# Designs tried in a protein design run: peptides against a protein of PDB entry 3S8F. Part 50

Target 1, 157 residues: chain A of PDB entry 3S8F
Amino acid sequence: VLTLFVAVPSLMTAFTVAASLEFAGRLRGGRGLFGWIRALPWDNPAFVAPVLGLLGFIPGGAGGIVNASFTLDYVVHNTAWVPGHFHLQVASLVTLTAMGSLYWLLPNLTGKPISDAQRRLGLAVVWLWFLGMMIMAVGLHWAGLLNVPRRAYIAQV
Target 2, 166 residues: chain B of PDB entry 3S8F
Amino acid sequence: DEHKAHKAILAYEKGWLAFSLAMLFVFIALIAYTLATHTAGVIPAGKLERVDPTTVRQEGPWADPAQAVVQTGPNQYTVYVLAFAFGYQPNPIEVPQGAEIVFKITSPDVIHGFHVEGTNINVEVLPGEVSTVRYTFKRPGEYRIICNQYCGLGHQNMFGTIVVKE

## One batch from the design tools (peptide; made by RFdiffusion4, then SolubleMPNN)

Design b1_p11_4_s1 (from b1_p11_4, 9 letters changed)
Fold by OpenDDE base, seed 2:
Structure b1_p11_4_s1 (fold): chain B 157 residues (1-157), chain C 166 residues (1-166), chain A 11 residues (1-11)
Amino acid sequence: as target 1 above (157 residues)
Amino acid sequence: as target 2 above (166 residues)
Amino acid sequence: MAADKLAELLA
């Protein structure tokens, strides 16, 4: 009940953020249906990280609805699907947002800008984290659908 | 300038909200499609049933593992299963192939899992509550029951077996 | 195959 209750507002919020991103991208010179995406500051880990988190949150959010659905939950409950969902929600969105926030916060708190090397390293970390998390999440969801149990060291698949 | 910006933002918000709504319908449609094409094969049977976990071992249908498998009709059985720290009873559970099996599972101690490998039988078992699952084993053989809910030090070794006979 | 197993589990 709670999940479904917050699902719609969460979606609205997410798409409002997307709207803001589109506006920002267009202000930065992006044109066309998708050109605004390219115009966004993809060179800034403070931007890239939370955006990647949001991308991971899309399937995670859909999974939340699945997990909250009685009939579908019966299929996925206490399988590897569940940690797959969590890794999208927490280890992707929350973690990447935290990472991105640090890249914004630390320079502001210290008064020292990050070096170009630090920026590049940050981008690498964020992208690699996202990639690894997507691989893990897809694997866990797949395994879950194949009835790999959660909290068991042995599985028949 | 600010007014124009606000109007522009509003336009984008409206567009994205429309998209959001469309996606919502897509998700609903996908769920509906999944439900229409897949039955999950295992469904809860019956109403919520309560039992006293303090007496379930001493009296009632779970008390005697030898009487745990009850034929309720032609090719229909009810199996009364206890999930406990750390195992299942009866063990093994013997049922015929092709029979409709209603599992009535409860716990005398803590929450356990009842996950039958090779099937989509997967329920949590709560003390004081009876989990009811209906399933028909189409293939003979041994099916392992595993606990997928942490239940203590012996959780990882908590196994049972269902033997499906031809 | 995994697909077959999935089908069996979801059917």
Scores: peptide ipSAE 0.017, ipTM 0.771, DockQ to the pose 0.251
Fold by OpenDDE base, seed 3:
Structure b1_p11_4_s1 (fold): chain B 157 residues (1-157), chain C 166 residues (1-166), chain A 11 residues (1-11)
Amino acid sequence: as target 1 above (157 residues)
Amino acid sequence: as target 2 above (166 residues)
Amino acid sequence: MAADKLAELLA
């Protein structure tokens, strides 16, 4: 139980970000329990990318608690579960945040706004990335639970 | 306006913090549930056993692969396994079906993995430490041992076999 | 089935 309290600072940080998103959505006219979500700028890849990263981070964070558990880690350690966790944490949140940052940074550095075509392409890229990452992560976690080993090119299952 | 904004942010933060704490308890409950319903799968921490990796090949229970399988009771065996670059000793490991097998695994060189497919046997093997795993094979056949910890250029080919006889 | 195998591994 005490080990799980290590997650508290991380959760506080993550949900502070969520609070900022709620505030932003409400400032944009969103109302109700979920209306603020719809009010967020989903047409901007610079916004969508890191938000999708956050969504992927939720199951990853849950997995982090599992991995930190002494008894449960025995089941998943050095199986395909582990790279599944990494891809949710690094290849989803970190990577998508970086992608989103680029969609903001490049126009500001160049002084040129992105075209509508570039914006639409950017949205397609980040959504496809997220979808692919979720499929891969689910597959890896599932394989891990079936005791498929990590760092092996073959499995008995 | 700034004061109102700060107050609003604070309210949302409090809500999300409460949610975060609730989720923490949910995760604790899930862990507790898993432990309660899957007790047979829980591997408790055992006493740390040490061995000298520089002499483990020359003397002691790991030195002779022909003596690696030791009957300790009517239906109980201890198997002394070496994981090394790049294989396992003995190989194959032959054990009877239905017997309680205690694997005592160590390494003379670097860290290896000992992952037995089709079982819940999955441990890291550290030089100087003895990994102890208890398992009963219910089904006869061949079980592959896979090294799931990178140990060098031959890592991908490091396999062993456990043969469970009727 | 995968589910049965999972149950066996966790039991």
Scores: peptide ipSAE 0.018, ipTM 0.793, DockQ to the pose 0.262
Fold by OpenDDE base, seed 5:
Structure b1_p11_4_s1 (fold): chain B 157 residues (1-157), chain C 166 residues (1-166), chain A 11 residues (1-11)
Amino acid sequence: as target 1 above (157 residues)
Amino acid sequence: as target 2 above (166 residues)
Amino acid sequence: MAADKLAELLA
């Protein structure tokens, strides 16, 4: 009940954030249905990190609804599905948001901009992290659907 | 310009709300698909049954592993299982092929898992509660029971066996 | 088996 109740405001928040991103992209010269996406500052790790986190949060949020459903939870509960869900929510969104925050915070605290080399390294780190998290999350969810148990070092499949 | 900006924001919000609604239906469809493909043979929750975990080892149907398997009908059995740190009782659990087995599982100590490989049996076992699971083994052989809930230092080695006889 | 499925996904 609580999860389903929280799902509604969370979805509203997600789409309002998306609307803000669209508006920002259009202000930066993006046109058309998808042109605004390309106009966003993809060269800034402080932007890319939390956005990738948000993207990972979408399937995680859907998974939250699954986990809260009695009939579906019977299938996935205490399987590898659950840590897959956690890694999307915590290791993706929360961690990437924290990483992105640091890319903004440190230059502002020191008064010195990051070098181009540091910026490129930051982008590499963020994208590699996201890719790794997605691979792991997909693997864990798949394993969960195959009834691989959570908190066990062995499995039948 | 403020008015134009306001109208633009509203347009984007409306668009994303429409998208949100569309995605809601997609999610519902995905849930429906999952239900259709993965929920066959779901074991319904039974009536909540309570026991005293402090006496369950000494008194009642769980006290004697030799009497744990009870025939309740021509092709029906009830098995009283204890999950404890760190194993299962009885072990092995011997049941006939094709019979309806009702597992009554509880714990005398901490929370454990009862996950039977090769089946959809997967329940948490709480001290003071009786977990009821109904299953019919169609194939003879050995089925491993795995504890999938952390229960202490020996958790990773906590296994049991169900032997299904022809 | 799960590892094999993951390998298939990555291939």
Scores: peptide ipSAE 0.017, ipTM 0.771, DockQ to the pose 0.055
Fold by OpenDDE base, seed 1:
Structure b1_p11_4_s1 (fold): chain B 157 residues (1-157), chain C 166 residues (1-166), chain A 11 residues (1-11)
Amino acid sequence: as target 1 above (157 residues)
Amino acid sequence: as target 2 above (166 residues)
Amino acid sequence: MAADKLAELLA
């Protein structure tokens, strides 16, 4: 149980970021419980990418707590569940954050804004990446619960 | 005003922090509930048993595959299994249906996996340590052992078989 | 089979 407290800093960080997003959305004119979400700059891949990463991190974080539990880990350890978990953490959050960072960094370094075509392409890329990652992650978690082994090309189910 | 904005941010942060803590407790509660209600089939980790990986092939209960299956009671067996690069011994492991089998698994070389298809047997095998797993096979047939921990170039082909006889 | 389950999920 004490091991689960390792999740506290991560949760604190995640939800403080969420708080910042809410504040930003409200500053942009969003109102109500959910109106602030709509007000966020969803037309900017530099924003969308890391936010989608954060969304993927939510179930990943929950899975992390599961994986940290001795009893529950017995069920999921070294099954497809584990790669499902880290793909949500690394291949979604970290990767999408890196992608988003590039969309911010490159225009600033070059002094030139991205074209509208590049912006639209960027949005398509990050959304497709997120979608594909979610499908894969759900599939891997499901397979893991069916006792599909990790690091094996063959499974009974 | 930056000061007003700062205060507003802090208010939101406090709210979300409270939510995060609440969620943490929910997760802990769910785990506790699971432990309390779903303990069947969960084998707790036993006392750490050590073995010398450099001599395990030459002496002791793992040295002779022909003597690996030891009857310890009327319907109880201990099976001494080696996971090595790249296979298992004995192979096949022959055990009777309905008997309580205690697997004692170790490695003479590197870390391996011991995942038995169709069962809840899934443990890592570390050189110098003995993994102990207890299981009763209810159905006769062949059960494949899969290495689910990368152990080298032949990892993907590292399989074993448990044959459960009527 | 896991593949079948996944196929069902994606169908």
Scores: peptide ipSAE 0.017, ipTM 0.802, DockQ to the pose 0.050; fails the geometry check

Design b1_p11_4_s2 (from b1_p11_4, 6 letters changed)
Fold by OpenDDE base, seed 5:
Structure b1_p11_4_s2 (fold): chain B 157 residues (1-157), chain C 166 residues (1-166), chain A 11 residues (1-11)
Amino acid sequence: as target 1 above (157 residues)
Amino acid sequence: as target 2 above (166 residues)
Amino acid sequence: MAEERLRELFE
């Protein structure tokens, strides 16, 4: 009940953020249904990281509803599905947001802008992290559906 | 300018609300699909049953491993299982093929898991509560019981065996 | 094999 209750404001927040991104993209010259996405500052790791985190959080949120369902939880509970869900929520959204925050915070605190090399490296790190998390998450969710147990080093699959 | 900005924002919000609604239906559909395809044979939760974990080893149906398997009817058995640090009792659990087995599982100490490989049996075992699981083994052989709830230093080695006899 | 196992477990 609690999870489902929290899901409502979370969804509202998510779509509000999306609306804000659209508005920002359009202000930056993006046009059309999807043109605003391309207009966003994808060259800035401080932007890319949180956005990728949000993207990873979407399936994680859906998974949260699954985990909160009595009948569905029976299938996935204490399987590899659960850590898959956690990695989307924590290792994706929270971690990427933290990473992005650092890319913004440190230059602003020190007054020293990041070099182009540092920027490119940051982008690489963020994208690679996201890719790795997605691969891991998909794998864990899949394994969970195959009844791979959580907190066990062995499985018959 | 403010009016124009507000109108634009409203338009975007309406669009995203519509999208949100559409996605809601998609998610509901996906959940429904998952339920339909992956919940066949779900073992329903039994009635809430309590037991005193401090005495469960000394008296009652869990006290004697030799009496843990009770025939309750034709081709029907109840198995009283203890999950403890760090193992299962009885071990092995011997049951006949094709019989309906009702597992009554509890713990005398801490929370454990009861995950039987090759089956959909996967429950947490709480001290003071009795977990009830019904299952019919269609194939003979050995089924490994895995503890999938961390229960201490020996958790990783906590295994049991169900032997299904022809 | 995995798919077959999944069917066996959840059907």
Scores: peptide ipSAE 0.013, ipTM 0.785, DockQ to the pose 0.235
Fold by OpenDDE base, seed 4:
Formats: structure tokens, sequence, C-alpha cells
Structure b1_p11_4_s2 (fold): chain B 157 residues (1-157), chain C 166 residues (1-166), chain A 11 residues (1-11)
């Protein structure tokens, strides 16, 4: 009973982060309903990486609600659905956040700013990572709904 | 000014909180819709039933695979299945088409999976506990049992078969 | 096959 109630504070926390992004974007000159998004520093991999992680975390969070549902979990448990969920939560959010953190931390610790080439490479890496993870996650969720088992090398589909 | 910034943030947070609540209701609605349209395949959790994993192979209904399939009614059977490292017993499990089958599954060693392809049967099997699943096979044929819970070096080769006879 | 499989899972 209490498991689904965890969704409330989780959603509140998630959307407060979104509110912070909106505030930041508006401080950077963004206006209108969506103009603040464009005003965010999309040229900085230290920013882009964790934001992409958050974007991946959104469907993952929705899946978390599904997984926490007793009745729905029966459908998806120990199917490819579960790895799909994990790859959104860990391999996307956690990993991209770590990547972003490094892009911020290393220059600060060493006192050496990243070169433009490194910045561009970093952007490419995080975007490609995100894209790959989204493809994989969607595929795994879809396969899971088709009753593809987890931790098995064969499946009847 | 920090105070002005906080006030501005609060305004945005109110909007996003409203959105958050809306999304919560959307998720609840989606769950409700899914349940309303797809409830036939949901198996309720049964009561906790325990067994001694150290003796389950020697005594009791799981001890003899030849006696694993028990007719409990005119069209009702109970099948006592052991999931072990690395296989299932009995194997194959033979049941008649159209009969109501109650699977009682346990493990003498470690946690295993019991995933029957072509069905919605998918449970974890814990040593010391009995997993109960009720299912009626409508189509004759062979159904593969897959272990979908890592159970050791031979996990990937752990398969069983249910044979449904006309 | 996939659609048929889905139907079987929810019947």
Amino acid sequence: as target 1 above (157 residues)
Amino acid sequence: as target 2 above (166 residues)
Amino acid sequence: MAEERLRELFE
C-alpha cells in the first residue's frame, strides 16, 4: 500500500529539479513557456550529460510505478522489461550524471579548462550514449512486454 | 537578491508541483486502465506456504517425480515441481489439455525461476517456500520452462518441459 | 506473432 505512495515525494523531487532548470533558463534570458529550455547551456557536456540522464529517468520513473504495482509487476517481473528499467535508471541517469560530474570536476581540480575539441567530443559522447541507451531501453521494454525472459539467452518471439 | 530569487523559484515550483500531481493521476489512470482491460492473466498472491528445503527431496510430495502429478478432481491436478541446480523435476511435466493445473513449486538449494514460455506463468522459486500457480493449458503441445533467476554456473542451461496432452 | 503472443498473455 505504501509502496505507491513513494511516487508522490519522488515526483515532487523530480519536478522541483525541473523548476530549478526553468529558473536557470529564465535567468539566462529565456522567455515564454519553452524559451527557457533553449537558454540552458547545451554547449557544456557537464550540463548536458546529467540533463539527458534526467530525461532517461522520467520513463524509468514511470516504469518504477509499474514495477511497484503488485498486479502489473506480475506481467513484467523477470522479463526483459526489468533490464530496460535498470538501464534507464543506472546506465542512463547514474552514468550520465557521473560523466557530467567528471566534465565539471576535472577541470576544476586540475585548474586546466577543457579544450574546445574535448568539449565537442564530450557532447558527442553523451548524446550518443543517451541515444544508444534509449534505443536499448525501448527495445528491452518492448521485448519484456512480449514475455522475453530476463537472464536467458533464448526467447520465443 | 536571494529573497527575490527564492520567491521566483517558489512560483515555478508551484506550477511544477501541479504538473507533478497531474502526472500522478495520469499514472494511476494508466494503471487502472491496464487492470481494467487486462486482468484475466493476473494471478493473485497466495498465502505463504513453507517447506524444509533440506528434506524436500527425501520426503513429501516433491520427493518422487513419478508421483508429482496428482489428480485432485475430475479435471483438476496438482503438480509438485522442484526447481534445482540445474533443472526441473519432473521433466517433462505431463498434464492433460483443458485441466486446471495447480503448480506447487519449491527449491531444495537456491533461488530459481519458473518461466513457462507461451504462458503467463512466471514466478521465483525460493528454498523453503512454495510457489503456487494455477493455470489451464488450452492448447496441447510442449511448453518450455526457463530459469530466469541466476542460480549458478549452469543457470543458462536450466530448462524444463511441460507436455500438454490431448 | 507478436500481437498474437500479447493476446495470449492477457487472456
Scores: peptide ipSAE 0.019, ipTM 0.804, DockQ to the pose 0.243
Fold by OpenDDE base, seed 1:
Structure b1_p11_4_s2 (fold): chain B 157 residues (1-157), chain C 166 residues (1-166), chain A 11 residues (1-11)
Amino acid sequence: as target 1 above (157 residues)
Amino acid sequence: as target 2 above (166 residues)
Amino acid sequence: MAEERLRELFE
């Protein structure tokens, strides 16, 4: 049970970021329980990418708690569940954050703003990436629960 | 102004932190509930048993595959299994239907997996350690053992078979 | 073919 407390720092970080997003959205004119979300700069891939990463990290984090549970890990360990988990964590959060950082960093370093076409392309890329990761992750988690092993090309199911 | 902003941020942070802690306890509660209601089939961690991987092939209960299946009681067996690059020993493993089987699995070389299709048997096998799994096969037939831990060039072809006889 | 070759080598 105490092992699960390792999730506390991660949750604190995640929800602190969420708090910052709420604050930013409200500063941008968003009101109400959800209005602040709409007010966020969803037209900027530098913003959208890491936020989508955070969204993917939520189920991944929940899964992490499962994986850290001694008894529940027996069910999911070395099944397709595990790749599903870390693709959410690494290929979604980390990768999308890196993508987002580049969309911010490169214009600043070069002194050249991104064109509207580049912006739209960037949005398409990060959304498609996120969508693909979610589809794959759901599939892998589902397969894992069906006892599909990882690191194997065959399964009974 | 800056002061108002800081105050607002602090309020939001406190709220979200409270929520995060609450969710943590919800998850813990869910795990506890699951354990309380679904204890059947859970294999607890056993005592750590160690062996010398350099001699396990030459001496001891894993040395002779013909002696790997040991009857320990009425309808009870212990099976000493080696997972190695790249296969399992003995292969096939023959056990009777309905018997309580205790698998004692170790490796003489590298880390392997021991995943038995159609069952909840799924353990990693570490050199120098003995993995213990208890299972009763209710249905006769062949059960494939899959290595689900990368162990080298032949990993993808590393399979075994458990034959459950009526 | 590659898989078959590996089987021949390691099984």
Scores: peptide ipSAE 0.000, ipTM 0.801, DockQ to the pose 0.020
Fold by OpenDDE base, seed 3:
Structure b1_p11_4_s2 (fold): chain B 157 residues (1-157), chain C 166 residues (1-166), chain A 11 residues (1-11)
Amino acid sequence: as target 1 above (157 residues)
Amino acid sequence: as target 2 above (166 residues)
Amino acid sequence: MAEERLRELFE
């Protein structure tokens, strides 16, 4: 129980970011319970990438609580579940945030805006990356629950 | 304008914080529910037991693989297993079907894994510590032991076998 | 089968 309370600061941080997104969406003209989401700049890969990372982080964070649970960890530890968790936290959130930062940083550093073609390509890249990561993560978590071992090339499942 | 914006931000933050707290309780409840309804598949943690990894091969219950399987009672056995670079001892481990098996697993060298396919047996094996796992094999046959913790150049080939006899 | 084994492990 005490270990689970460690999740509170992380949740506070994550949902503070979400609050900022809601505020931004409403400033951009979004209204209603979900209208603010549509109002966000989904045409900008620098925005889309980290947001997709956040979306991947949600199940990853839930998995973190599972992994930190004394009894449930016996089920998932050193199985394919663990790499699944990592790919949500590192390969999705961290990586997509880095990608998004790059899409913002390079134009600002060079003083040259990205072309429309580059923007569209960037959107394709981050969405495809997210899709691939989600497929792989789901597969790894599923395999883990089926008792596929981590760090092994063979399994009898 | 700044004041209005500040109030709006605070309102959103309060809402999301409340949501975050609610989700925390949901997660705790889900864990509690899982424990309450699915306890049969969970291996309880054993007591901390220590052993000297430098002498475990020379003396004690792990020293002789021929004496590794010890009957401790009617339909009850203790199996003393060494995980080492790169294999398991004894290999194969022969146990009867339906018997309660207590595995006492340790390592003389580095950290290894002890993952038995087809079972919920999955523990890390640390030098100097004894991992204890209880299991009853309901089905006869061969069960492969896999090392799921990287232990060196031969890690990928580190396998053992448990043979469950009728 | 995997599903049957899962039931044995989680129930």
Scores: peptide ipSAE 0.018, ipTM 0.807, DockQ to the pose 0.236

